# Designs tried in a protein design run: peptides against a protein of PDB entry 6MBK. Part 65

Target 1, 240 residues: chain A of PDB entry 6MBK
Amino acid sequence: GFEMVNFKEEGFGLRATRDIKAEELFLWVPRKLLMTVESAKNSVLGPLYSQDRILQAMGNIALAFHLLCERASPNSFWQPYIQTLPSEYDTPLYFEEDEVRYLQSTQAIHDVFSQYKNTARQYAYFYKVIQTHPHANKLPLKDSFTYEDYRWAVSSVMTRQNQIPTEDGSRVTLALIPLWDMCNHTNGLITTGYNLEDDRCECVALQDFRAGEQIYIFYGTRSNAEFVIHSGFFFDNNSH

## One batch from the design tools (peptide)

Design b1_p27_1_s4 (made by RFdiffusion4, then SolubleMPNN; from b1_p27_1, 10 letters changed)
Fold by OpenDDE base, seed 3:
Structure b1_p27_1_s4 (fold): chain B 240 residues (1-240), chain A 27 residues (1-27)
Amino acid sequence: as target 1 above (240 residues)
Amino acid sequence: ELIPVRHYIPTEEDRELLDKLLDEAES
């Protein structure tokens, strides 16, 4: 009932191919298609994950490395998804000097500098780990791990990571949700939930969509500053 | 009975943990 389309101003999104009614379940994504911390642990990254404190403690970083490993793997199941991801992001890690100067008068500047510093420190740490750790030899990124790679992966995860339950529902984990995250966002109510019985993400329509209309979803209430910092989005109707 | 799926933004606790881990790694 939908197709991927490159919209003029908003970039890639989903367009309805038929009329979709409000509250209609139009999109679902089974767990097996998600990139999760668990899938990272079960991948080629698993041995290193089991021996690195930061990967174990920080699910978002684990996802970033999982994304990099899969991108570097020609036969990765997620290649079709990865190819849909932006090559660059409108997040602070990609800000130019002029953009940073604009934010100097705001409290957001502290978060921007923090992201710069932390990302650089993470890269330096993991560069050393990848060069020296025995289990890193199996990683496809062993000889091709640049700051630009890491910046991209971190930004991809930062903008797209979601909280979902574990398979048994006992804990919360992080996931990238292919296809679903191609939807552009609008203000509204959360209409995506996880169905543990069927083990899938389920998205119902926020409103009626006619055939040919772009499908929008809402993933959370955020200020414009938070959207810029964490998602790269800006909405005129959002609070500052 | 759906569990809401939300975009995740790291908390202050997450940031503090990361800083701590990086400090320990650099020491």
Scores: peptide ipSAE 0.593, ipTM 0.941, DockQ to the pose 0.928
Fold by OpenDDE base, seed 4:
Structure b1_p27_1_s4 (fold): chain B 240 residues (1-240), chain A 27 residues (1-27)
Amino acid sequence: as target 1 above (240 residues)
Amino acid sequence: ELIPVRHYIPTEEDRELLDKLLDEAES
């Protein structure tokens, strides 16, 4: 019912191959396909995760490292997904000097600087961890962990991480949702939910889409400023 | 019933926690 397409201005997205009706379940992604904190724990990162307080406390960082480890693993199950991810992002960590200067006139500048500082601190911390921690030796990124790598991973997670329930539904965890996150977003209502019974993310169409039209979804309620900082997207009118 | 799936943005609490953890690690 849909296909991945590289749109000229919007980059990769999903295009309907047939007419899709509003509220139609057109896309679902089982948990086993998701990159989650749990899958990170169950990966080569698991031993380090179990001994690092920051990885344990910060699910988003755990996902970032999970993403890096899997990217560095040629046989990773998620290679096809990872290859679809942008190599660079429109997030503040990738802003050029002129872009930062432009933001100096906005209230977002402090958040931008904070991201720079925090990301640098995180990198420095984990660089040391990777170099010194015994359980880091088995990581495929052991000899290849640059700031650029970390910036990419953090930005990937920042722009794509979602809250989903744990398998037992008792807690909330973070996940990257392959294929689903290829949809570009628009304003509207949340049309993606997690079905615990079937253990999958389910996405229903926000509106009718005709064959050949790009499929858009709504990622969640946010301010424009926050979404720009964290997702790189901006809407003139935020109805939420 | 479906549980809404939402894009996650770290809260101030998350940021503070991370800062604290980093501070502890750097001390």
Scores: peptide ipSAE 0.594, ipTM 0.940, DockQ to the pose 0.900
Fold by OpenDDE base, seed 2:
Structure b1_p27_1_s4 (fold): chain B 240 residues (1-240), chain A 27 residues (1-27)
Amino acid sequence: as target 1 above (240 residues)
Amino acid sequence: ELIPVRHYIPTEEDRELLDKLLDEAES
């Protein structure tokens, strides 16, 4: 009932191929299709994950490395998804000098600089880990791990990571949700939920969409500053 | 019952933990 389309100004999104009614379940994604901390643990990254405190403690970083490993794997199940991801992002890690200068007048500048610093520190740490840790030898990124790679992965995860329950529902974990995350954001209510019984993410339509219309979803309540920092979006009706 | 799926933003606690871990690794 939908298709991937490159929309002007908004980039890639989903367009309805038929009329979709409000509250209609139009999109679902089974857990097996998600990139999760668990799938990271079960991947080639698993052995390193089991011995690195930061990977274990920081699910978002685990996802970033998972994403990099899968991107570097030609036969990865997630290649079709990864190919849909932007090569660059409108997040602080990609801000140009003019953008940073503009933000100097806002409270967001502190978060921007923090991201720069933290990401650099993370990269330095993991560069060393990849070069020296025995379990890093089998990683497809062993001989090619640049800051640009890491920046991309971190930004990809930052903009697309979602909280979902673990399979048993006992805890919350992080996931990238292929196909679903191609929906552009709008204001409204959360219409995506996880169905533990069927073990899938389920998205119902926020409103009626006619055939040919772009499908929008609401990711959550955020200020413009938070969206810029974490999603790369601006909304005039959101707080700055 | 569906469990809401929300975009995740790291908390201050997450950032502090990461800073701590990095500090330990760099020492």
Scores: peptide ipSAE 0.601, ipTM 0.942, DockQ to the pose 0.936
Fold by OpenDDE base, seed 1:
Structure b1_p27_1_s4 (fold): chain B 240 residues (1-240), chain A 27 residues (1-27)
Amino acid sequence: as target 1 above (240 residues)
Amino acid sequence: ELIPVRHYIPTEEDRELLDKLLDEAES
């Protein structure tokens, strides 16, 4: 019902191969295919995770390290997914001086500086951890952990992390959702839900899509400024 | 019933927690 396409200006996206009607379930992704905090814990990162307070407390950071470890693993199950991710992002961490100046007239400038500061502090902390921690030597990134690596991973997670229920539904956790997150964003309503009975993410069409049209979804309500900062998207008529 | 899947943005509480943890680690 859809295919992966590299769209100009937007990068990879999904294109309908047939007509899809509004509210039609056209895409689902089982939990076992997701990159989650739990899969991070069950990976080569597990031993370090179990002994690091920040990894344990911050699911988004755990996902970032999980992503880096899997990227560095040629036999990773998620290699096909990782290869579809951008090498660079339009997030504040990649802003040039001119782009930062453009934001000086907005409240977003404070968030930009905050992201720079926080990301730098995180990197400094984890660089030391990776160099000194006994369980870090088994990580594929042991001898190759640069700020650029960390910036990429953090930005990947920042733009793509989603809140989903745990397997038993008692808590919430964070996940990257392969294939699904290839859909570019549009304004609208949330049309993706988690089905605990079948243990999968389910996405229904926001609107009618004709064969050959790009499929868009709505990831969540947020201000234009917040959306730019956290997702790297711009919309002229964003009503939320 | 389906549980809505939403893009997650760290809360102020998350940011404060991270700052605290980093402060403790850097001290």
Scores: peptide ipSAE 0.594, ipTM 0.940, DockQ to the pose 0.923

Design b1_p27_2 (made by RFdiffusion4)
Fold by OpenDDE base, seed 5:
Structure b1_p27_2 (fold): chain B 240 residues (1-240), chain A 27 residues (1-27)
Amino acid sequence: as target 1 above (240 residues)
Amino acid sequence: SEQDEILEEDKEANDKMIAAASSLPVL
């Protein structure tokens, strides 16, 4: 069906290995393969999660810590996925002085500064927690938790988190969706949904793809401000 | 507490970020 390829300009993406027709279910990802708030709770992070109100209240931070714990675990099931993630991002948390100066002329500047301040404060808090909390002793992060680690994890989650239904469909939770999130973005319609009966993410092809073509999907409509926060750039061709 | 300050000050911004995340419709 498809293969992961490192494209020169776009980084990692998916390439069709056969012809794929529009609306063909070409990709599905079972819940058991997702990194979710629930998988975080069921991991080595679970005891700390159960005692930290921030982790409980902010599912994306729970995912960030889950991602860090799994990255630090050589035998993690998600190692193949984690190795495909960028080592750095162009998100506002990584902005250089010139990029920040550019943003001073935009409405995004307040959100960027807020994000930066909040992330730094969260790091300082969790650094203390990891050093002092009894349940943090078993975390693979205890002796290696830098701001760069936290910034990376937060940025990874920020750029890749998805809202999906819980297993019973009664609530919404957050998930990283391995393999699926390797598809690069194009304009179009949302072609991904969650099949609760089969308990999996399902992606149908946005268009016909021939063997050897890159597979693109549409992740949704975003404002330029959301693109800056999410992806570190303005989308000039954004129709909204 | 530091925890309460983070919860109070960051929660709204964090919720906004989560709300802006892609949402998969139920099929």
Scores: peptide ipSAE 0.499, ipTM 0.932, DockQ to the pose 0.816
Fold by OpenDDE base, seed 1:
Structure b1_p27_2 (fold): chain B 240 residues (1-240), chain A 27 residues (1-27)
Amino acid sequence: as target 1 above (240 residues)
Amino acid sequence: SEQDEILEEDKEANDKMIAAASSLPVL
């Protein structure tokens, strides 16, 4: 077992409630609990998704809108998960002027400006879509869709999206993985996979954890540039 | 159209961003 804990320096994380051994399957998340492009298509967003080529072509944007719709829905199944998400991020979309100035000396600056420009343009587009499209009239965000909302959703997805197989294993789709994505990151080996037979994400322990210890996992090796873009960590803080 | 412009201009960057996301191996 594990429990969600708010760690002072790291925010929310998972703490072991018992001793967990290395390679022990301690956490699994069935597909039905994931926020996926498929769950977006099956939600109130589905009719709009079926008619918007951007939502169809860019699964991460579909997830962002799915996240916003569910956040605006008080009875959403994912409310407990959404309430654990940060209200703001240290990602480039939230960078202050001084942080952007620092990046001007780095190779990441082009990608940061591109991301900001693209996100702003996408927001402007979707604002119009939400106001005018017949299938947007019943969206819970119809009367409340700000750039801050969109920036938050895009950043949430950017920092937490995972590639997983479709149910039939024939393709790859995008998913937010509740509870699992609460684990803080450490150096090591990838210990999470997707079990198609049981249709679930499975995470085994990277190392032995004692009762009361924080559980860390490895999300993969990222370049300094990728770490800044996806996690908001500055180059000096990247141990990879 | 505005939609076509976004698709043409943002798709490559967006695909790169998606490709950089964590990928769960099939077990």
Scores: peptide ipSAE 0.506, ipTM 0.935, DockQ to the pose 0.821
Fold by OpenDDE base, seed 2:
Structure b1_p27_2 (fold): chain B 240 residues (1-240), chain A 27 residues (1-27)
Amino acid sequence: as target 1 above (240 residues)
Amino acid sequence: SEQDEILEEDKEANDKMIAAASSLPVL
């Protein structure tokens, strides 16, 4: 089917190991393999989640903490996935002072400054929570929670979170989708959906891929500003 | 409270960030 490869210019991606035809179901990921808000609630984070209104209200922050807890857990089921994540990102939270100055001429600057402020404030809040809250005592990150950790987790979730249905299909939740999120982006049509009957993400090929070719998917239409803020790159062929 | 301030001020930005996430249609 496919293999994970480190491409020089694009980082990690998926490469076809055989010919794949357009519209062929080549990749599926069962719910049990996803990192979700529900899996966060069912983890060591669950007791704290049940008492923290921010974790409850902001599912992406719950995922960020779930990611940090699992990263700090040597026996985590998601260790193989977490080890494939970048150690740092090209998102605005990682911008140097000169890069931020360049953004001052763009419409994105307000959102970037808001993201900096919010992320710093959230970190300061959760640092206190982790140090003082009774339900934080068993968290594996108790003695290892830095701003770098939080920035990394927030950026990981920001770049990789997906909206998927709950198991009963009644609501939408957030998920990280291992292996699937290693596909690099291209223009096209959305070829990924959620099969509720089989309780899995399903991805069909956007086009024909030959053995040895990189597999690209379309994650959705975003503006260049959204790509900068949420993905850390400009998409040259982005019409927005 | 600090918690209330975060909930109030970050909500709009957070909602925008969540909205910008890829959405998987139900098949």
Scores: peptide ipSAE 0.503, ipTM 0.934, DockQ to the pose 0.886
Fold by OpenDDE base, seed 4:
Formats: sequence, C-alpha cells, structure tokens
Structure b1_p27_2 (fold): chain B 240 residues (1-240), chain A 27 residues (1-27)
Amino acid sequence: as target 1 above (240 residues)
Amino acid sequence: SEQDEILEEDKEANDKMIAAASSLPVL
C-alpha cells in the first residue's frame, strides 16, 4: 500500500505504507479513472469537441479544456485529483523575464517563444469560441476563462500527459493518470505499462521500498533541455 | 480562417510536444 504525502521540498508524492518489493505491482489505475481525450468527448465538452477542429486535432488541448471543465465542476469525479495539481508550474509559460533571458543562451529559446505565441493565440481563439459558440453555453468555465486558466491547464497537461492505447488497442490516445502521476521521478527503468486485458495502467516497483519511504518511478529519459520545456525542471541525475 | 491558421502553424509544434510525452508500453 501507499499514501499521498506532501513532502516539504518535493511537494506531493507517494509514500509506502508497507514494504514493497522490486517488480511488485503496487499501483494500478483503471481506464475509467483516467482523464483521456475519450472522457473529454464524453463530458460536457463533447458537443464543442465535435465541432472544433483544433480540439479534434490536438488531443492535449482537448485534455486542457477537459481539465478546466472538471475543475469548474463541483461534482466532478476528478476533483480530488485536480486539487492535488500544482496551482502554478515552473514551465516556460510561467518564466519570468530573467529566466527567459537565461534561455536565450540555450537551444530551447525558439521552442519557448513558439510556445508563448501559440498559447496566447490559442487562448484568444478559445475565449471567442467560449463566448460565442452555442455548444459552449453549458461549459462551467463560460463566465470565467482567463489566460491564467488556460496557461495552467496547458501546463498541467504538458507536464502530465501520457500516451496510452485506446480500449481496443488499435490507436494511441492521451491520458492524465491520477495517483500515478504523483510519484516523483528518479533514474532507472520504465516500470509502468498498460494492461489491455484488465484495461488499466500498471506500475511495478523500480526497487525495494520500505514502509515509510517515498516511492519513486522513472518517467523516461529526457535531456535537461527537454525537461525544462516539458516539465519545467532540470534533473540532476539525468545523464543527458 | 483563424482556426485553419492555428491548425497549420501550431500543429507541428504540438505534435512534437505530444510525441515527447511519456508513452506507456502495452503489456
């Protein structure tokens, strides 16, 4: 077993409540608990999604809007998960002028400026859509959709989105994986997969964890530049 | 249209971002 803990320096993470052995399946998340492009289509966002080519073409934007709609919905199943998300991120969309100046010496600067431009333009577009589109009338964010809301949602999705198989395994879709994405990152091997037979994400322990220890997982190998762009941080133990 | 411009200009960058997302292997 494990529990959610707010670690002073690392924020929210998972702590073992018993000894967990390496390779033990300690965490699984059924598809029904995931925030996916499919759950977005099946939500209050569904009618708008069906008529907006951007939402259809860019699954991460669909997830961002899904996240905003669910956040604004007091009875949302995902409220407990959404409340665990950071209110702000260290991603480029939150960088101060000095941080952007620092990036000017890096290869990331072009992507950062592109992200700023794109995010601003998308916000302006969707603000108009939310105000004018008939299918937006039922969205709980209709009267409260700020750039800060959009920036937060986009950043939340950017940092936490995962590619998973569709139910039939024929395609790949995007998902936020509640509870699992609370594990802090460490170097190692990918120990998370998708079990199509049981229709769930499965995570096995990377190593032995004793009761009371924080559970870490490996999300994949990225360069520090990629971590900055996609996760907003440098990983000290990153070999790249 | 504004929608077409966003799709044309942003999609490549967005696809790169999606491609950089963690991918769960099928077990």
Scores: peptide ipSAE 0.497, ipTM 0.933, DockQ to the pose 0.856

Design b1_p27_2_s1 (made by RFdiffusion4, then SolubleMPNN; from b1_p27_2, 13 letters changed)
Fold by OpenDDE base, seed 3:
Structure b1_p27_2_s1 (fold): chain B 240 residues (1-240), chain A 27 residues (1-27)
Amino acid sequence: as target 1 above (240 residues)
Amino acid sequence: SEEDELLEEMAPIMQKAEASALRLPVL
């Protein structure tokens, strides 16, 4: 068992409510609880998705709009999850001038500039779509779609999206994984996978945790450039 | 079309963003 806790230095995380042993399956998230491209298609966004080529081609953008639609829906199943998400991020889309200047010395700068440009263009495009497309009239964000909304949604997806199998295992799709993505990161081995038989994400404990200890997981190894693009962090000691 | 132009321009950065996403192994 675990509980959500706001840790003073690390923000939200998971704390063990009992002793958890290494390799113990302590957390699982069924597909029905995930925010996926498929759940986006099955939501109020579905009609627009079916007619917009960009939403169809770019699963991450579809997830971003799904997140915005659900956030704007008081009765959304995902409200408890959405309320745990940061209101702002340390991603490049939120960088101040000095942070961008620092990145000029890195290879990530070109990707950051592209991200800025593309995000702005995407917003402009979808603003027009939301204002003019007949199927957009059903969206709860119809009368309230700002760049700040879009930046937040894109950043939320960028930092939290995962590749998981489709229900039949034939393809890969994108998913946000509630509860699981609240675990803070530590060095170690990947201890999360997708169980197709039970149709759920499964996370086993990286190590023994005592009751009252924070549960950490390893999200994988990334280069400094990937960390900057993905999470806004630069690690001098990163050998990758 | 505007959609095609935007898709073409976005493709490189989106591919990188997707590549940075954690891929869960199938168990």
Scores: peptide ipSAE 0.380, ipTM 0.846, DockQ to the pose 0.805; fails the geometry check
Fold by OpenDDE base, seed 2:
Structure b1_p27_2_s1 (fold): chain B 240 residues (1-240), chain A 27 residues (1-27)
Amino acid sequence: as target 1 above (240 residues)
Amino acid sequence: SEEDELLEEMAPIMQKAEASALRLPVL
């Protein structure tokens, strides 16, 4: 009982098409629809993943490359999802000089500079890997891998990644959750969990929503500094 | 190697990034 809508100022979100009651299970996303480290390993990226220690160690980077590979693939299953993602973000990796200067008065500045430095170093490393590694030849981004591409992918993952259980529930993995991550933020309680028996993310309504109302969810509590670093927003006005 | 150096430098960042990711509760 919902639809995807482009809301003014908030971007894409979900709107109720019927009345939804608090605690009603209104949205579920099966594992097969998620972009995960496992789906990255099973994609065209798999051969490179199996040989690159950084991709293996950093699931977020693996997801970033998975996102880039799928974006560059016209027939990707995730094209409809990828097309809903912002082309740019308000995260620190996109900050202009004046925004960085503002942050100099905050405790976040060190983390912002570190993020810039690390992202640039990762890009330089992977640019070389993509140009030289035998398993990179099959990647659709082989001849088109810019810093802007990498910045976008890293920012997309940073703002949208979730920890979910593996299929057997023995470990955690990282996932992007299509459709669910289109819900904009509000204050409240976490109403999303992972159902291992049905192998799906499940979201129950935080409150009553009437038909035609935007559906908001709560993504968890972070400090303002953490929200700035990871989402580009402060807690009070955080949207993603 | 360049890979080893980058991994070493990224280690604390990895831990922080993982800690900052939203964790869905298992139902």
Scores: peptide ipSAE 0.385, ipTM 0.857, DockQ to the pose 0.755; fails the geometry check
Fold by OpenDDE base, seed 4:
Structure b1_p27_2_s1 (fold): chain B 240 residues (1-240), chain A 27 residues (1-27)
Amino acid sequence: as target 1 above (240 residues)
Amino acid sequence: SEEDELLEEMAPIMQKAEASALRLPVL
């Protein structure tokens, strides 16, 4: 019922190929297609994950490394998804000096500086880990782990990570949701959930969409400051 | 250890990072 389209102003999005009714389940993504902390643990990263307390404690970093490993793996199942990801982001980690100066007048500046410091420190730590840890030897990124790579991966995860239940529903884990995260966002109601019985993310249509229309979903209840920090943009119609 | 020091520094950041993720409701 939809197709991937590169919209000139909005980048990649989903376009309806038929009429979709409000509340219609038009998109679902099974767990097996998600990039999760669990899939990271089950990947080439698994041995390192099992021995690095930071990867274990910070699921977002685990996802970032998972993303980097899969990007560097020609046979990765997620290659088609990774190819849809932006090569650069408008997130604070990509801000130029003038953009940072502009933010000095905002409350976001402290979080921006924190992100810079933390990301740099994480990179320095993991650079050493990748170079020295025995279980890092098989990682495809070992000889090509740059700050730019790390910044990209962290930004990708920061902008796209979702909390979903574990398979048994007992805990929450982090996931990147391919195809679903291609939907551009509008104001509205949350129409995405996780169906544990079918073990899949499910998205129902926010409104009626006609064939040929772009499908929008509601991104969530973030403040403009949070959007700047986590998504790099202001949302004008943000009611919060 | 270097790892412990980094974990301590990252602790408040971890909470913010987790809080920033969209939580999908369970259906």
Scores: peptide ipSAE 0.374, ipTM 0.849, DockQ to the pose 0.760
Fold by OpenDDE base, seed 1:
Structure b1_p27_2_s1 (fold): chain B 240 residues (1-240), chain A 27 residues (1-27)
Amino acid sequence: as target 1 above (240 residues)
Amino acid sequence: SEEDELLEEMAPIMQKAEASALRLPVL
């Protein structure tokens, strides 16, 4: 019912290949296709994860390293997904000096500087870990781990991470959701949920879409500042 | 340890990061 398209101004998105009705289940993604903290634990990163308290405490960092390891693996199952990710983001970690100066007049500046500082500290820590830890020797990151790599991975996770239930539904974990996260954002209602019975993410159409139209979804109510910081989205007419 | 120091510094950030992630409703 949809296809991936590179739109001129919006980048990659989904386009309807047929008419889709409002509330129609048009997209579902089984757990086995998600990049999760659990899939990170089950990857080449697993041994290091089991011995590093920061990776254990911060699921988003675990996902970032998982993403980097998979990107560096030619035979990774997620290569098709990773290739659709932006090479750069409109998030604070990519702001130029002029953009930062503009933010000095806003309440967001403290959060931007904090994010820069923390990301740099994390990188320095993990650079040392990758160079010295025995379980890092087999990682594809051993000989190639730059700040640019880390910035990209952290930004990818920051803009695309979702909380989903664990398999037993008892806890919440973090996931990147391929295909679904390619939908561009619009105002509306949340139309995505997790079906535990079928163990999949399910997305229903926000509105009627005709064949050939871009499919938009609503990722949640956020201010423009929150979109910039956390999602990389910006809407001039955001009512919040 | 360096790890403990970083964990203490990251504690407020972890809470913000968790709060920033979209939570999918269970259907």
Scores: peptide ipSAE 0.380, ipTM 0.848, DockQ to the pose 0.729

